# Designs tried in a protein design run: peptides against a protein of PDB entry 3S8F. Part 37

Target 1, 157 residues: chain A of PDB entry 3S8F
Amino acid sequence: VLTLFVAVPSLMTAFTVAASLEFAGRLRGGRGLFGWIRALPWDNPAFVAPVLGLLGFIPGGAGGIVNASFTLDYVVHNTAWVPGHFHLQVASLVTLTAMGSLYWLLPNLTGKPISDAQRRLGLAVVWLWFLGMMIMAVGLHWAGLLNVPRRAYIAQV
Target 2, 166 residues: chain B of PDB entry 3S8F
Amino acid sequence: DEHKAHKAILAYEKGWLAFSLAMLFVFIALIAYTLATHTAGVIPAGKLERVDPTTVRQEGPWADPAQAVVQTGPNQYTVYVLAFAFGYQPNPIEVPQGAEIVFKITSPDVIHGFHVEGTNINVEVLPGEVSTVRYTFKRPGEYRIICNQYCGLGHQNMFGTIVVKE

## One batch from the design tools (peptide; made by RFdiffusion4, then SolubleMPNN)

Design b1_p10_5_s3 (from b1_p10_5, 4 letters changed)
Fold by OpenDDE base, seed 1:
Structure b1_p10_5_s3 (fold): chain B 157 residues (1-157), chain C 166 residues (1-166), chain A 10 residues (1-10)
Amino acid sequence: as target 1 above (157 residues)
Amino acid sequence: as target 2 above (166 residues)
Amino acid sequence: DLERLLLLVF
């Protein structure tokens, strides 16, 4: 009952976060429709990580609506599509948010800022993680649409 | 000014909330479109049919694999399939090409999967429930049944075969 | 199919 409306709270949360990002970017001098994005602190892994997680969460959330659909679930259920959804939600958003949180938390707990080298390494790790997750997720969704089964070592294609 | 800041934040929030709602409607529309234009590939869930998993091996249509394939009409068959740890019965399942096959699948033990390669047959099999799938095999040959729901140590080796004969 | 659509919503 009201299955599709279950997505509403999640969408509201995600887009309110986006609203906060827009506000922050504009406060940092960003202008125009997209200028605020460029103004965000992309040099800080504590910022970049959760934002990339959010970006991965968007297609995952869309897929969640599909997965929750009674009729469409017959197409995607227990195929590689489902793990694809997992990796966008857990391995991207949750994991990257945790990573970002650590980049903020550890300097605050120790009172020692991260070095520039550590910062650059952190950025590399976060971006590479995101890229890997996106490749994997796209592949899994594609495989799922080709009816590759979940929890099996074999595939028909 | 804090008040000005709050107003600005609220404006952005309203905009993004509106966008979120719009996207929700887009998704609903896409789903509706898919359902309206694509009916052949979707087998809707039927009425829930229940069985006793503790007796399904001893009595009823699943008890004898030799009697599992039942002709119900001209070019129509019902196949009573058990998914169990770790296999399927009957195995192989032999059906004629071009016939309408109704699979009645249940489990005597734990939850299993029933995924048939080369087809859109993909259902979970729950003890105490009967999964019903209707399919017509247009091409003769062997179709592998794959368990795609974890069911124990032998899960990865749990396979069956459907043999479609001319 | 209205029935299918309803099953999506509910």
Scores: peptide ipSAE 0.012, ipTM 0.801, DockQ to the pose 0.082
Fold by OpenDDE base, seed 3:
Structure b1_p10_5_s3 (fold): chain B 157 residues (1-157), chain C 166 residues (1-166), chain A 10 residues (1-10)
Amino acid sequence: as target 1 above (157 residues)
Amino acid sequence: as target 2 above (166 residues)
Amino acid sequence: DLERLLLLVF
């Protein structure tokens, strides 16, 4: 059956994106093992948002393997862990990618470039979103490990 | 130019794919490690047991809440629990401290949760299926049962109690 | 142990 084999296409996709980023960074003058990262356009919210989404997706993806595991799912199933996983997958990766896409799409559709103030605000928004999402996700995962149930307004812990 | 770019992309992809495979093995190793070091938290699934949800309230071991707790041995009990919209039966569930309790849980209506606070008991309860959970309460007191699977308008108020007696 | 691991993978 190889249930965990389902993770392979997702990993391939994720790391293909990473490869594209490395290529882009190197084209922008980045060198060495990490220099290409610094060379990426971190001043553009359309870039930063989806990248932050990817960063959030890493622990989320690992959690996906846990959630799909027969034995480990018993520990985390229907606890706050699951919402934590969802927020990493949907509210971070998907949402931030959508946000980033809008930062690219809207200027192109309107024919008007974003102002510097709008750019800075956009950066603040996506970074704050990421920070908030990470805090929430860590909290939910932690609560889940403490056996806090999901879909309940009360818990013993 | 295009050829050079293509070659470079392929090289990066190969590297990242190798890393991807390595990470896959790391994840498997982490899972294995967790299972090896934390086996006490893992309860193996029992055999699939089926029941007719349309008759479970009328006949069988779940029909009478007064007969729900069955002593099966000197220090062993089976408790037949119904999770329904919106509560548990029997309620409270009274069991002795230190006894091995086998919960047989099913639903006559929709899917519910059976989450016992202070324990690792946490299962979904499906109509037509019997969920089996084995647990020994080491501490006396009251343990709240929470439904952690949305089951309708009264879901948030669906609670039960297990009373563990000394 | 090994059986549980196999159940995770397969």
Scores: peptide ipSAE 0.012, ipTM 0.792, DockQ to the pose 0.085
Fold by OpenDDE base, seed 5:
Structure b1_p10_5_s3 (fold): chain B 157 residues (1-157), chain C 166 residues (1-166), chain A 10 residues (1-10)
Amino acid sequence: as target 1 above (157 residues)
Amino acid sequence: as target 2 above (166 residues)
Amino acid sequence: DLERLLLLVF
């Protein structure tokens, strides 16, 4: 119950952010139901990183509800599922947000824009990180459902 | 211009709120699906039972590993298991195939895990509390007990065995 | 299962 109470404002925040992104995309010339997405600055790692983090956070958030479920806890608790959830929430959202923040903060503080090479490298790092995290997360969740224990070097499967 | 911008933002927020409502139902459906497909055979937790962890090794049903397996009915047994740093007792736990086994698990020291490989038995064991798990082993053989809760330097080597005999 | 589903929410 408590988790669900926290989930509601969190979802509201998430959708507010989404609304802001849509508005921004439309201001940048995006049209239609989804055209605004393409209009967002996907060439900027400071943007891409936190957005990818948010995308990873969505299944993680849903998983949070699962983890908080009295009945579903019997299935997932202390299995590899839990680390999977953590990695989506922390290693994806928090870490990518931190990475993205650096790409914004440093140029802003120094007054000097990042070079094109740095920008491209940043994009590569962010996307590779996201990809790796998604692979890991899917694997961990899958393993968890197969009853692979957490905090053990041994597995049944 | 600022007012117009605020109105525009509000419109998008309303749209996303509507979407959020729709997604809520999707999530509920997904959870329902998960329940339907993955919760079959879940062993429910028993009633809260308390014990004194400081005396559990000296007196009571957990004190003697040789007396840990108690037949409570024609095809029913209770097994009093201690999870401790770093192992389980009795070890091995010997039970007959096809019998209903009620595990009464507690700890004399710190929190441990009781994860029986090959089964859906997976509970935390807290000092001062008794974890009750009911299970029937349909297949004979050896089942490994794994501690899946960090309990100290020897955690990774903390294993037990359940031997199911025909 | 319905009861379990309800326990998810409440």
Scores: peptide ipSAE 0.006, ipTM 0.767, DockQ to the pose 0.098
Fold by OpenDDE base, seed 2:
Structure b1_p10_5_s3 (fold): chain B 157 residues (1-157), chain C 166 residues (1-166), chain A 10 residues (1-10)
Amino acid sequence: as target 1 above (157 residues)
Amino acid sequence: as target 2 above (166 residues)
Amino acid sequence: DLERLLLLVF
């Protein structure tokens, strides 16, 4: 019940953030239905990281509703599905948001801007992290649907 | 200028909130579709049954593994299973093919898992509570029981077996 | 019973 209760405010928050991104993109010259996305600062790892985290949070949030469903939980509970959900929520959203925050915070704390090489390396790190997390999350969710248990060293398949 | 910006933000928020509401209904519809089309071989019992974990080994239907399998009707059985650190009893559990089996599972010590490989039977077992699941084995053979809830140092080695006879 | 109630809430 609590999970479903939190789901509604979480959706409202997520789409409010999306609205803020659209506003920012349009202020930066983006036009049309999707032009505002391209206008966002994709060359800044401090921006890219948390946005990728939010993208990972979308299927994770949907999975949260599944996990909170009484009937559907019988299918996924204590299977590899659950770790898949965790890795989207914590290792993707929270971790990438923290990484992005650091890319902004450290230059401001030290007073030293990052070099172009450091910026490019940062972009590579966050994109590779996101890609790896998506591969692992898809694999874990798939394994969970195949009834592979969590907290066990054996597989049913 | 600030007021104009606030109005613009509000317009975008209204659009995205409308989209969010639409997606909520899509998710509800998907859940309903899944429930309508998905067939589960396990029927959970909705009644809460309690037992004293301190005496469950000495008295009651779980006390004697040799009497754990009880025929309750034509082609119907109840199996009283204990999950403990670190194993299951009875072990093996012997049941006939095609019979309706009601598993009544409890624990005398800590929380365990009861995951039957090759089936959709997957429940947690709490001390003081009886977990009830109904299942019919269509194929004869051996089915491994796995503990999927951490229960101590021997957790990874906690296995049981269900033998389904023709 | 409190633990059971908490499990129902989540």
Scores: peptide ipSAE 0.012, ipTM 0.757, DockQ to the pose 0.038

Design b1_p10_5_s4 (from b1_p10_5, 4 letters changed)
Fold by OpenDDE base, seed 3:
Structure b1_p10_5_s4 (fold): chain B 157 residues (1-157), chain C 166 residues (1-166), chain A 10 residues (1-10)
Amino acid sequence: as target 1 above (157 residues)
Amino acid sequence: as target 2 above (166 residues)
Amino acid sequence: DLLALLLLVY
């Protein structure tokens, strides 16, 4: 019970961020249940990258609850499931947030805004990264459930 | 203006907090359901048993690989396994099909993994502790033991074999 | 991303 309580502040934080996004989207003219999402600045890689990271973090967070569960952890521990979880939490959220931060930071440090070509390239990079991470993460989780070991180059399956 | 904005933010936060709590309960319910319906693959943690890693090779049940497999009852065996850098002993481990096998696994050096392919046996092996796993092999054949915990330069080559005889 | 970063220095 105490271990699962870790999920409470995490979910609160995550959905507070979502609330902020909804507010921002509505300020930008978004209406309805989902219209605010479309109103967000999806043309800015500094925004898109961390948001994609958050999307990857959702299943990763659910996996975190699994990993923290004593009985379920026995099933997944030291299998390919674990690196699958890592790629959602670190290689998706953290990495994409870092990438997005750079798209904001570097123009400010150099005093030069990014060109339209650079912006489009940035968008392509973060989307491709996200898609690749999702494919790999799903594969690793699936392999883990099939008892593929972690830190081994071979498996029976 | 600022006050109105803050009020709006709070309203959205309350809604999303309610949603977050609902999702929390959904996840807990899913876990509970999984535990209720899929308990066959769950092995509870055994009693904590300690051993001296500095003497485990010289004395005690792990010292002689030829004596590692001990019959403890009708169709019941205990197997004392050492995981070390970089292998397992005994190797191979020979057990009969259909027998209840209790593996007692420890390490004389560093942390290793004990992952048996084709089974749900997957434990970390810590120096100074004895890992206990109970399993019954229903099918004869060879089962590979894989180290899935990094243990040094030879980690990738650390394998063992369990031979299940008819 | 590396290409994007390289372009930013120009």
Scores: peptide ipSAE 0.017, ipTM 0.791, DockQ to the pose 0.015
Fold by OpenDDE base, seed 5:
Structure b1_p10_5_s4 (fold): chain B 157 residues (1-157), chain C 166 residues (1-166), chain A 10 residues (1-10)
Amino acid sequence: as target 1 above (157 residues)
Amino acid sequence: as target 2 above (166 residues)
Amino acid sequence: DLLALLLLVY
């Protein structure tokens, strides 16, 4: 019940953030239904990290609603599905947001901008992290649907 | 300029809020559809039943593993199972193929899992509460019981066996 | 996070 109550404001918040991104993209010259996405600063790891975190959070949020259903939870509860959900929520959104925050915070605290090499390396780290999280999360969700138990070193498949 | 920007922001916010609401309904509809079409195999929660975990080993239906399997009808059995650190009692659990089995599971110590391989039986076992699960084994053979709730240093080695006889 | 910190603390 609480999960479902929180789902509504969380979803609204997520798409409110998207609204801000659309506005920013259009200010940067993006046009059309999706052209504003390309206009966003994808060359900045401080931007890319939290946005990728948000993208990973979307299927995780949908999974949260599934987990809150008595009938559906019976299928996925205490299976590999659950850690898959956690890695989308915590290791994706929270962790990537923290990484992105550091890319913004430290240059401002030190008064020194990051070099181009540091920027490129930062982008590589963020994208590789996201890709790894997606592979692991998809695998864990799939394993959970195949009834692989949580907190066990053996599989049932 | 500021006023125009403000109006533009509001327009995008309203659009995305509408989209978010639409997506919410889509998700709810998909869940509802799944529940409506795939209701078979769900084990309903039973009536809340309590037991004293401090005495469950000494008295009552869980006290003697030799008396754990009780025939309640021509093709129906009740099995009283203890999940403890670190195993299950009785072990093995022997039941007939095709019979309806009602598992009554509790714990004398800490929280455990009761996950039966090859089935949809997957419940947490709490001290002081009795978990009730109903299942019919259609195929003979051995089914492994796995603890999927951390219960201490021996958790990873906590296994049981259900033997289904023809 | 640690790697990010190391990259920026120069």
Scores: peptide ipSAE 0.014, ipTM 0.766, DockQ to the pose 0.016
Fold by OpenDDE base, seed 1:
Structure b1_p10_5_s4 (fold): chain B 157 residues (1-157), chain C 166 residues (1-166), chain A 10 residues (1-10)
Amino acid sequence: as target 1 above (157 residues)
Amino acid sequence: as target 2 above (166 residues)
Amino acid sequence: DLLALLLLVY
């Protein structure tokens, strides 16, 4: 069984989302190879949150390929590497997507738009969350490579 | 028009799909390269060895901790280790420095971890299965065994010791 | 190690 090819559908899905972002950015007036990124609505936490989640999902996905590799899993299994991986996947992508969804859903359910102060606070929250998750995830992956065990309060490093 | 937009979307999708596939193969290539150049620490999984967890404490090579360390050659030993709630047997495990040690680890109760600090020994221990790990301790001293798989209320305190003698 | 590579992709 070609185990690593199970990642193909996930990668395809992820990058089709990226394609949608590019299209959206270009519709908003972005031009060139990277100009479309700047044209995206970075002032909206409902947009920023899931996008940051996707960014965290990229290294997490790469790690998923490693984790799914029989021989490499021997190295990383039940080390801090594993929680590093799922914190990128769950605490980054899923959580930030949920946060973003709430920023969209609540105004629609209540019929009241968010205030500018709430918007700015929301942006701060999602960016700080993302930053914290990246620091944590990098640290956990690093610790895992140094053979720090998972589910233990002690470590040799 | 809608047709132009559709074509543009398809073009972007095709581009990103191609990129995704390329990246996948890059990752595979990097993994393959790493394995090809760094194989010293990779031990392929062997044949699955089974044991009855209900009798492993009463009979067989795991039954007597005093007989757990078996010399199989001039500089070769097999160590029969039980991981149980909540500890390891024998404890400590005493082995000589520089000898090739084959650990045969099983559990009489639930799934445990067998992580030897300071080494690359890190396996899950399943009831009914025997985990086999081969290692040579180059440095004398004490090596802590850590359970890194949740096994109950005493999991966090489940430790063992390997004593490597000169 | 050919075996390791085979196990990786299998």
Scores: peptide ipSAE 0.006, ipTM 0.799, DockQ to the pose 0.086; fails the geometry check
Fold by OpenDDE base, seed 4:
Structure b1_p10_5_s4 (fold): chain B 157 residues (1-157), chain C 166 residues (1-166), chain A 10 residues (1-10)
Amino acid sequence: as target 1 above (157 residues)
Amino acid sequence: as target 2 above (166 residues)
Amino acid sequence: DLLALLLLVY
C-alpha cells in the first residue's frame, strides 16, 4: 500500500463536497463559473463556519502530502511547519466546524431561533477566527521552512 | 426533479475531477519549487543501528564523554552523543572546522530531539536506536543544540552546544 | 530533473 493512497479518498470527498456546494449555489440562483459561490448563504454562521474551515483545510491537506513524503518530511519534520499544519486541520477545520454545528444545533434543540444580533456576532467571530488562524498558520509554515524548531521557545532565524 | 438533480451533480463532479487533475500538476510544481529553494541537501538515513539503552551509559562509546570525539581519519571524526533528560553529553561538543563529522546519537531514557541551529541537522533520538548524521561545519563558532521533541518537565531547558574550532 | 525530483519524493 502506497503511503499517499489515503489522499485519494480524501480528494474524492473534497471535490464531491465542492460539487454539492456548486449545485446548491446554482439552485439558489447563482449563474456562471463563479456566480454560484455568491448565491450560497453567507449570512448564516452555521454555513460560513464549516466552509471557512474547508478553505483552511485545502492548504492543510496539501501540507499533509508534504508531510507524508519521505524526502519532504525531512525538511519540515519537528519544525514550526508541523504545528502550522495542525492549526489548519484542527484549530481551523475542526474548530470552525464545531462552531458551525453549534450555531445550527442549539437553536434546533432549544426551539429558540438566534437573534439577528447574535447572527451578526457569530459571523464576525467566525471570520475573525479564520483570519487569525490563516495569519498564524502561514507564519508557522514560513517559520518552519526557515528551520525554526517545534516545541522550543527560542530560535535563531 | 431528484433525478435531474443527481444528473446535474454528476456533471459538476466530472468538472471538479478535471480541475483536480490540473491542480495535481500545480502541486507537483510547488513541491519541486520547495525542494529547490528550501533544501540545501538531504542527509541520507543510515542503516538501523540498535543499542541497549539500559547499559549505554556504563559501557561502549557513549559511556565516557571525554572519549566521545573520535578521530577516524585525517579530517574525519565520529562524535558519540547522548541525549538525556535533560541535556546532551558531551556538552560542549568540540569539533574542528571543515572536518567531516559523523554524529552517533542515542538516548538512555526517553525520546529526544537533536536540532542544531544554523544547520540542517534535525533528528529524533530514540532509546535503543542510534541516529547517524553527517555534517561539515564550514564556519567556526558556537552552535546551539535544541531538543524539539517533548521529553518531560525540563524539556524547555534542554540545550547543548557544539563548539567549532578553527 | 523535475521527474527525478518527483521520483525522489514519491
Scores: peptide ipSAE 0.012, ipTM 0.783, DockQ to the pose 0.096

